# Ledger of designs, part 107: peptides against a protein of PDB entry 5HB3

Target 1, 150 residues: chain A of PDB entry 5HB3
Amino acid sequence: RQMQDRCMSEYNQRIRNAPEGSIDPFRMACYKIIGRCDLSNRSLDGLQTDVNDWIWLQFNLARETDRSLELAGESYGLAELQASIREIGLKHFPKTAAEDTNGSFGMFFYLQILAGMFEQAIAYLYPFSYVDAVHFAIALTYYGLLRPVD

## One batch from the design tools (peptide; made by RFdiffusion4, then SolubleMPNN)

Design b1_p25_1_s4 (from b1_p25_1, 13 letters changed)
Fold by OpenDDE base, seed 1:
Structure b1_p25_1_s4 (fold): chain B 150 residues (1-150), chain A 25 residues (1-25)
Amino acid sequence: as target 1 above (150 residues)
Amino acid sequence: STDDVLEKHKEEIDKMGREVLERLR
């Protein structure tokens, strides 16, 4: 607890007081990942990262913690991650098959699956690929991850 | 920002999307 408080204090001080360009991006990343500082900003600025790194970061920051135990005024769990993915879908991915040009809908499907949004993922995939959606739905149902509508 | 990351890596995202679909088939 004391270490986390110290990390938060140092992070806040550096963000506010450090000259522009003097902040070590790696150190800031450590404060974010380990210290859970500034969880509202879920990007690592100044580091060369790819999409996989971004995905990794999102899921590592999303901790299933009892909100009551998080000393930091900011809680970021699975629910918040799911909300973020939903927002990303609305902004950056095709909503209909007619909007799809490069097959990016597959990535949004993948993100929803990773986040446990199974029903939403199948519903999203269905208009793009009926066969794939049905097959995946059968598999999810078999493993008890998808609730069939009675 | 998240938006900036996704825009910057759009081509990679498209590629990954296609790969996901290929794995499903």
Scores: peptide ipSAE 0.433, ipTM 0.916, DockQ to the pose 0.903
Fold by OpenDDE base, seed 2:
Structure b1_p25_1_s4 (fold): chain B 150 residues (1-150), chain A 25 residues (1-25)
Amino acid sequence: as target 1 above (150 residues)
Amino acid sequence: STDDVLEKHKEEIDKMGREVLERLR
């Protein structure tokens, strides 16, 4: 707890008081990942990152713990991650096959699968690719991740 | 922000989306 408090204090102090660009971005990344500082901002500024890095960060910051048990004072679990994925789906991905131009629906499908949103993922994929949705549904059912419907 | 990341990497996301679909087939 003491170490966590120190991390939070240092992070907040640097973010608020340090001149722009004067802070080591790697240090700030450590505060975020290890110290779980400022979980409302789940991005790494000042670093060369790609989508894979972003995905990795989202899932690594997620902790399946009770809010009262979170040492950082900020909670971010699977439920919050799933909510975030729903939101980005609404904003950044096609809702219908008619809106699809570049095949990005596959990425949203993938994100939903990673987040354990299996039923939603299949339902989303179905209008874009019937065959893929059915095949994946069969696979998920086989592994006990999707409940068969009579 | 998340929005900024997704907008910045739009082309990469599109590509990854297609790759996901190819792996499913």
Scores: peptide ipSAE 0.431, ipTM 0.916, DockQ to the pose 0.890
Fold by OpenDDE base, seed 5:
Structure b1_p25_1_s4 (fold): chain B 150 residues (1-150), chain A 25 residues (1-25)
Amino acid sequence: as target 1 above (150 residues)
Amino acid sequence: STDDVLEKHKEEIDKMGREVLERLR
């Protein structure tokens, strides 16, 4: 708690008082990842990152348990991550097989699986690849992760 | 923003999507 408060204080001071371009982007990244500062911005500005880095960041910033005592800006759990993934899907990924040109639907399927959205992931994959969806559904059912709808 | 990241890395996302599908088969 003391460490988090210190990180937040230093983060806010640097954002407000540091000359433009003088802030070490790696230091700012540490404040975000360790100190959970400014979780509304889930990107690392000023750093060269790839998609893997972005994915890693999204899941590491998400906390498994929502602390009821955390300020609204500091609360980012699995539910918020899942909501973010749904929003990304609506904006950036194909909704139907006819819209798919480059196979990006596989990435959205993967993101949903990582976020524990198993039923939604299978339902999404089904119109793109029937065989793959059924195969993966069988595996998920075997491990008790997929609930059959009666 | 998330939107900017996804747009910037569109080609990489497409490639990764295909790789995911290949690993599932």
Scores: peptide ipSAE 0.441, ipTM 0.918, DockQ to the pose 0.882
Fold by OpenDDE base, seed 3:
Structure b1_p25_1_s4 (fold): chain B 150 residues (1-150), chain A 25 residues (1-25)
Amino acid sequence: as target 1 above (150 residues)
Amino acid sequence: STDDVLEKHKEEIDKMGREVLERLR
C-alpha cells in the first residue's frame, strides 16, 4: 500500500532525525497502526491511554499473514501475540492463589481467552477458582474449543 | 514499554480483573 510505504518511510526518518518531543504522538500512532512500524514496541508513548486501548492495540497489530508476503518487513501474528501474553503473565500477574491480592488473575484469564489460549486459560484459572474454571471448561468443550483429556 | 503501561495501570487492571470474574458468575 502506498500509504503504508509512506508511513514507514516517514516513521523511520523521524525516529532517527527528529528531536525528542518534536513529533506529534498522534501521528506516530498512525504510523504504527497503519504502517506497522516498530512492532517490537506495542505501546503509544505520549498519549493518554487506558487498558482497553492497550488491549485493542495488541490485537489490531497482530495479523494472520504470511511473513514472506508482509511488506512492512516486520511480522507480528497470533503466535507472537500469544507469546507476549505468556511473558506478561509471568511478569505482571499472580502465578498462584497465594500471590493474588486484588483479583488481577481475572484479567490474565481474560487475555488468554481473547488470544485463543483456552487450555492454558482454564489451567491457569483452576487453582484460583475451581467452580469458574469447571463451568467455563464445560462451555468451551460444548463449542468444540477445548479438547477433553481422556 | 509494555511493562511501563501495565505498571501505570495496575489499579485499573485489578479492577477489570474483578469485573471479569463477576461477569463469569
Scores: peptide ipSAE 0.420, ipTM 0.913, DockQ to the pose 0.907

Design b1_p25_2_s1 (from b1_p25_2, 15 letters changed)
Fold by OpenDDE base, seed 3:
Structure b1_p25_2_s1 (fold): chain B 150 residues (1-150), chain A 25 residues (1-25)
Amino acid sequence: as target 1 above (150 residues)
Amino acid sequence: MSFPSDEQVEEMKKKGAEIMKKLRE
């Protein structure tokens, strides 16, 4: 708790007072991850991050904590992550098989599975690959993660 | 809401395409 408070204080001070580009991007990343500072901005400015880094960051920042107990006053949980993934899908991934030119639908399916959006993931995959959608549906049902609609 | 950069999105698409290509091979 004391370390988190210190991180938040230092982060806020540096963002407000330091010239642009003068702060070590890695240090700022540490304040964001450890101190939970500025959760509304989930990018790591000044660092070259790949897709895996981005995914890792989103899931590490997403916490199921009581919003009232977060010292930072900002809450970022699974629901917000799921909302972000939905928006990414709508903006950047094919919505129908006719729009798919290179098989990028698989990445969006993967993101939905990681975020626990199982029903939506299966529904999305179905028009692209019927066989794969059925296989995943069977597996998810077996593990109790997908509820059959009566 | 913070979204991936355009570069990250393009990388996602590229990786997805590569994976799907390998699965079809």
Scores: peptide ipSAE 0.154, ipTM 0.786, DockQ to the pose 0.658
Fold by OpenDDE base, seed 2:
Structure b1_p25_2_s1 (fold): chain B 150 residues (1-150), chain A 25 residues (1-25)
Amino acid sequence: as target 1 above (150 residues)
Amino acid sequence: MSFPSDEQVEEMKKKGAEIMKKLRE
């Protein structure tokens, strides 16, 4: 608690008082990742990040924190991440096999799997690749991650 | 909610396509 409060204080002070561009982006990243400061903005400003970095960041920040300990608006858990992934899928990924021109569906499938959205991931993959969907469904069932509907 | 940039989305699509290509090979 004391460390988090200190991180938040330093983060807020630097954001408000430091000249634009004077703050070490790596330091800001540390405050965000370790201190969980300003979780409403889950981008690393001033750092060139790729998609892998983005994915990593989202999953690392998506921790179940006791809602009682998170400041209002800084609650970011798995549910919020899953909601974000759903929205990304709706906006940016093919919904049907007819819309798939380049095989991008696999990335959205992967994101759903990473987020624990197993049933949705299988349902999504099915129209694009029946065989793959069945194989993943079998595997997920074997590991107890997919519940067969009796 | 933090969303990927348009550039990151395009990168995601590209990587997805590459992955799928490799899986089909």
Scores: peptide ipSAE 0.160, ipTM 0.792, DockQ to the pose 0.735
Fold by OpenDDE base, seed 1:
Structure b1_p25_2_s1 (fold): chain B 150 residues (1-150), chain A 25 residues (1-25)
Amino acid sequence: as target 1 above (150 residues)
Amino acid sequence: MSFPSDEQVEEMKKKGAEIMKKLRE
């Protein structure tokens, strides 16, 4: 608790008082990840990040902590991450094979799998690649991750 | 299973990065 409060205090002080561009982006990233500061902004300003960095950040910030213990009043868990991924999919990824101009469907499938959205991931992949969807469905069923639809 | 080629994965990553850039905007 004391460490988190200190991190929040230092983060807020630096954001308010530091000249633009003078703050070490890595230090700010540490405050965000460790201190859970400013969880509404799930980006790392001043850092060049790729898709893997983004994915890593989202999963690290999405803690299933007991909501009762989160001091910052901002709860960001798996449910919120899943909601974000759904929104990303709706906005930026093809919904049907006919809309797939760039072959980006695999990336959205991957994001859904990482977020534990297995049923939705398989359903999404099916119209793009039937064979792959069946193979993944078999594998996920074997590991008990797919609920068989009664 | 047609695994994406390394080139396809790189392209997917590039496209993903572009998407992420748009999301930040």
Scores: peptide ipSAE 0.038, ipTM 0.663, DockQ to the pose 0.074
Fold by OpenDDE base, seed 4:
Structure b1_p25_2_s1 (fold): chain B 150 residues (1-150), chain A 25 residues (1-25)
Amino acid sequence: as target 1 above (150 residues)
Amino acid sequence: MSFPSDEQVEEMKKKGAEIMKKLRE
């Protein structure tokens, strides 16, 4: 808690007082990750990040914390991450098997699974790969992650 | 909301395709 407060203070001070482009992007990344500063901007400006970095960042920032305890006034939890993933899917991934040319649907399925969107993930996968969807559904049900609809 | 860059999205698609290819082999 004390460290987080310090990080936030330093982050805010640097953002306000430092000339544009003078701040070390890695330092800013540390403040964002450790201090949870400026969670509205979940990109690491000035750093060349790949998709793995982006995924990692989103999941690390998405903490299941009581929104009331977040000092930054901005809450970023699993729900917000899930909302983002839904939007990414709608914008960038095939919606139907007919739209899929290269098997990119698998990545969106994977993102949904990582985010705990199990029902949505299975529903999404089903038209692309019936067999895979059934297998995942069985597995998820076995582990109690998918509730069978009575 | 922070979204991946267009480049990152394309990379996602590429990786997804690669993964799916591997799963089918």
Scores: peptide ipSAE 0.209, ipTM 0.822, DockQ to the pose 0.731

Design b1_p25_2_s2 (from b1_p25_2, 16 letters changed)
Fold by OpenDDE base, seed 2:
Structure b1_p25_2_s2 (fold): chain B 150 residues (1-150), chain A 25 residues (1-25)
Amino acid sequence: as target 1 above (150 residues)
Amino acid sequence: MSFPTEEQIKEAHELGKKIMEELLS
């Protein structure tokens, strides 16, 4: 608790008082990851990150703990991550094959799989690539991750 | 971006699970 409070204090102080551009983004990242500071902003400002870095961060920030035990004062778990991915999908990824000009559907499929959104992932992939959707459905079923509808 | 292989997806998913487990431990 004391360490977290200290992290929060330092994080807030730096955000509020540091001159623009003077904040060490790596230090801020440490506060965010270790201290769980400002969980409403789940990005690493000032760092060039890709989707893999982003998803890594989300997993590190997501904790399936009793919300009552969350010391950060903010709760963020897998459910919230899944909600975020869903929202990102709705805003930034193609909904139909006709809208897909750059093949980005695969990335959204990948994100859903990583987040355990298996049924949604397969449903999403199906109109883009029937063959791939079937293959992944078989694989996921084989590993017990996808429940076939009886 | 190349579509991830089944193996890559599996590996990434398992890694994610492990990370989550470690964070919960």
Scores: peptide ipSAE 0.008, ipTM 0.352, DockQ to the pose 0.038
Fold by OpenDDE base, seed 3:
Structure b1_p25_2_s2 (fold): chain B 150 residues (1-150), chain A 25 residues (1-25)
Amino acid sequence: as target 1 above (150 residues)
Amino acid sequence: MSFPTEEQIKEAHELGKKIMEELLS
């Protein structure tokens, strides 16, 4: 608790008082990840990141704990991450094979799999690649991750 | 139909950056 409070204090002080461009973005990232500061902002300002970095960050920030017990005063769990991925999908990824111009459907499938959205992932992949969807469905079912319809 | 190529993944990463900027701004 004391360490977290210290991190929060330092984080807030730097965000408010430091000259623009003078803040070490890696230090700020440490405050966010380790100190769980400002969890409402799930971005690393000043750092160049890709989708893999982004998803890694989301999982590190996500905690499956009682919100009342969260020391940071903010909570972010798997459910919120899944909701974010769903929203991203609706806005930025192809919904049909006809809309797919650059093969980005695979990335959205990947994100859904990482987030444990297995049924949605298979349903999404099916119209783009029947064969791949079937293979993944078989594998996921084998490991008990996909629930077959009776 | 197949999974994305390396080039397609790269393009998707760039899209990802744009998405992050939009959603987290």
Scores: peptide ipSAE 0.031, ipTM 0.561, DockQ to the pose 0.063; fails the geometry check
Fold by OpenDDE base, seed 4:
Structure b1_p25_2_s2 (fold): chain B 150 residues (1-150), chain A 25 residues (1-25)
Amino acid sequence: as target 1 above (150 residues)
Amino acid sequence: MSFPTEEQIKEAHELGKKIMEELLS
């Protein structure tokens, strides 16, 4: 608790008062991850991150904790992450095979799988790669992760 | 480990197809 409070204090102080360009982005990242500072902003300014870095950060920040115990005053769980992935999908990923120019559908499929959006992931993959969708559906069903609609 | 037989592959494919039909339904 004391460490988190200190992290929050330092994070807020630096964001507000530090001269432009003087803030070590890695240090700020540490405050965000360890101190859970400013969970509403789930990006790391000043760092060039790829999708893997982004999703890693989201999973580290997303916690299924009792909201009453969250000292950060902000809640970010799996449901919020899933909502974010849906929004990203709508904005940045192809909806149909005809829209896919660079094979990015696989990345969105991957993000959905990581977030436990199995049914949606399979449904999304199906028009892009029938065979792969079937294979993943079989595997997910085997592990009890896919709920067939009765 | 022997590769799955053609029949096993076919059966798996049919099962996968059914699963997909249920999901898309």
Scores: peptide ipSAE 0.013, ipTM 0.285, DockQ to the pose 0.022
Fold by OpenDDE base, seed 5:
Structure b1_p25_2_s2 (fold): chain B 150 residues (1-150), chain A 25 residues (1-25)
Amino acid sequence: as target 1 above (150 residues)
Amino acid sequence: MSFPTEEQIKEAHELGKKIMEELLS
């Protein structure tokens, strides 16, 4: 608790009072990850990040804990992550094969799989790659991760 | 579908960068 409180205090102090350009983005990232500071901003400002970095951060910030015990004052769990991925999908990824000009559908499929959105992932992949969707569906079903439609 | 080739992986990586640029814009 003391460490987290200190992280929060330092994070807030720096974000508000630090001179422009003086903030170490890695330090701020540490406060965000360890101290769970400013969970509404789930990005690493000032750092060059890719999709893997982004998704890694999301999983690290996500906690399946009793919200009443969350010391950060903000809660972010798997449900919130899944909601974020859905929102990202709606805004930035092709909804149909006809909209896919750069093959980005695979990345969105990947993100959904990582977030445990298996049914949605398969449903999404199906119009882009039927064969792949079927193979993944079989595999996910085999491992009990995909609920067969009764 | 076969496992992605190294070239396909590279292409996907580059695409991921573009996506991130868009997501963080």
Scores: peptide ipSAE 0.029, ipTM 0.453, DockQ to the pose 0.074; fails the geometry check

Design b1_p25_2_s3 (from b1_p25_2, 14 letters changed)
Fold by OpenDDE base, seed 2:
Structure b1_p25_2_s3 (fold): chain B 150 residues (1-150), chain A 25 residues (1-25)
Amino acid sequence: as target 1 above (150 residues)
Amino acid sequence: MSFPSDEQVEEMKKLGAEIMKELLS
């Protein structure tokens, strides 16, 4: 608790008092990840990041705790991550095989799998690759991650 | 499921980076 309070205090002080772009991006990342500061802004400005880094960050920031009980005053759960992935999918990824011009459907499938959106991932993959969707469905069912429809 | 080729992986990474930039903007 004391360490978190200090982290929040330092973070807020730096945001308010530091010139734009003068804060060490790695330090800001530490405040976000360890201190859970400013979780409304889940970006790491000034760092070279890829999609894997983004996913990793979102998972690290995610907590399944009630927002009212979080000492940090800010919570970000798996549900919010899943919502973000859905929004990304709607905006940036093909919805049908006919819309797939660059083969990017695989990335969105991967994102959904990582986020535990197994049913949605399989449903999404099905029109692009029926065979692969079936194989993944079997595998996920075997591991108890996909509920068979009775 | 056939693993994506290295080229496909790189393309996906580029797309991911672009998406991230947009989300961060």
Scores: peptide ipSAE 0.030, ipTM 0.560, DockQ to the pose 0.085
Fold by OpenDDE base, seed 4:
Structure b1_p25_2_s3 (fold): chain B 150 residues (1-150), chain A 25 residues (1-25)
Amino acid sequence: as target 1 above (150 residues)
Amino acid sequence: MSFPSDEQVEEMKKLGAEIMKELLS
């Protein structure tokens, strides 16, 4: 907690006092990741980031802790990540096998798995690859991550 | 599931970049 408070203080001070564009984007990223600073701005300005970097960032920022323990406006939990992934899926990924032109369904499946959206991931994968969906379902069930629908 | 081809990987990277731009907007 004390370290986080110090990090927040330093982050805020730098944002306020540093000339625009003078702050090392990697340093800012460190403050966001380690200090959980400015979670409302999930962008990493000045960094070339790809989807993997974003995923990594979102997972590091996600917390399954009580929001009441987080600073106001600085909370980002698994639920928010899952919501973001759902929104991304609706916009950018095929909903059916017939819509899949580039085989991008796998990426969305992967995102859902990483976000712990196991049931949704399997349900999504099923129409694209029945065999793979079954294999993943078996594996997830084995690890107790899928609840069998009674 | 076969590993994606290099072409598919590049397409996914492009899509990822577009998604990132949207998420960061």
Scores: peptide ipSAE 0.027, ipTM 0.524, DockQ to the pose 0.075
Fold by OpenDDE base, seed 3:
Formats: C-alpha cells, structure tokens, sequence
Structure b1_p25_2_s3 (fold): chain B 150 residues (1-150), chain A 25 residues (1-25)
C-alpha cells in the first residue's frame, strides 16, 4: 500500500535523523501499527500503557502471512506470540494454586485461550479449578478446538 | 470465573508495565 510505504519511509527517516526521544510517541505508534514498522520492538515507547493495551498490541501485530510475500513490512506470527505468552506465564503467573494469592491465574488462562493454546490452557487451569477446567474442556471439544488424547 | 475486581485490575496494570519494561531491555 502507498500509505504503508510512506509510513515506512517516514519512520526510517525519523529514526535516523531525529534525536532519541524527540519523536511523538503517538506518531511512532501509528507507524508501528499501520505501517508495521520495527515489529521486533513490540512495545509503544513513551506511552502510558496497561496490560490490556499490551495484549491488544500483541494480537494486532500478530499476522499469519507468508513473510516471503511481505515486501514492505515485517511479520509477527502466532507461533511467536504463543512463545511470548509462554515465557510471560513462566515468569509472572502462578504455577500452582499455592502460589496464587490474587486470582491472576484466570488472566493467564484467558491469554492462552485467546492465543489458541487450548490444550495448555486446560492443563494450566486444572489444578486451580477442576470443575471449570472440565467444563471448558467439554466446550472446546464440542467445537473441535481441543484434541482428545489418543 | 468472575470479572476482575478493581484490585485485580490495578495489579494487572502493574504487571503489564513490568512486562513491557522487560521486553524493552
């Protein structure tokens, strides 16, 4: 797209010529989201963001396109997003019910579901809430999203 | 599952900020 090419050109020009931190962070966000510039940096520098903004950004940047066909932009696949979610889970979320003090396990379960990590999500939820895990497993199986263990 | 409480939302905001800082490092 002409707009994407223009965004990339302006983004690259500004990064090269502007002092660090002098660029409008909202403009940089537009270049990143619309122009798909610098997707290796999956953050919005200089903006006040929360966990919801971060989640929204990760899913919007994730695209299932063949990288070989993307001439004017970068790609970030679902597999890379799933890897990031897994790493976040290992570092920041409870692994057992004994570690859960604030109920944050539900958020990690939700992130895994959004990322299509259904088997992992159910396995994770099981030790926290057996009943809920069973209900979700039944529902996911009904919709063909959960693979039964052979 | 219940909707997050105000306290849970604040904790998740803090966590999100920490995660973003980590991603930038």
Amino acid sequence: as target 1 above (150 residues)
Amino acid sequence: MSFPSDEQVEEMKKLGAEIMKELLS
Scores: peptide ipSAE 0.027, ipTM 0.522, DockQ to the pose 0.062
Fold by OpenDDE base, seed 5:
Structure b1_p25_2_s3 (fold): chain B 150 residues (1-150), chain A 25 residues (1-25)
Amino acid sequence: as target 1 above (150 residues)
Amino acid sequence: MSFPSDEQVEEMKKLGAEIMKELLS
């Protein structure tokens, strides 16, 4: 708690008082990730990030911490990440094999798996690659991660 | 699932960048 409070204080002070562009973006990222500062803003301003960095950030921010310890306005959990992935899927990824021009379906499948959306991931993969969907379904079931639909 | 080709990887990177731009805006 004390460390988090210090991080929040420093983060807020720097945002308010530092000239624009004078703050090291990596330092700000550290405050955001370690101190969980300003979780409403999921961006890392001033950093060149790729999709892997984004994924990593989202998972780190989606800590199942006791919600009781987080300020109501700064909670971001797995549920919110899953919602974001769903929105991404609807907008940027093919829904059918006929729409798949670039083979990007695999990335969306991967994102869903990482987010623990196993049933949705398998359902999504099935029309693109039946064989792969079956293999993943078997594996996920073996590990108790996939609930068979009765 | 076959490994993506280099071309597919580059396309996915571009898509990733677009997604990032949208979500981080």
Scores: peptide ipSAE 0.029, ipTM 0.563, DockQ to the pose 0.064

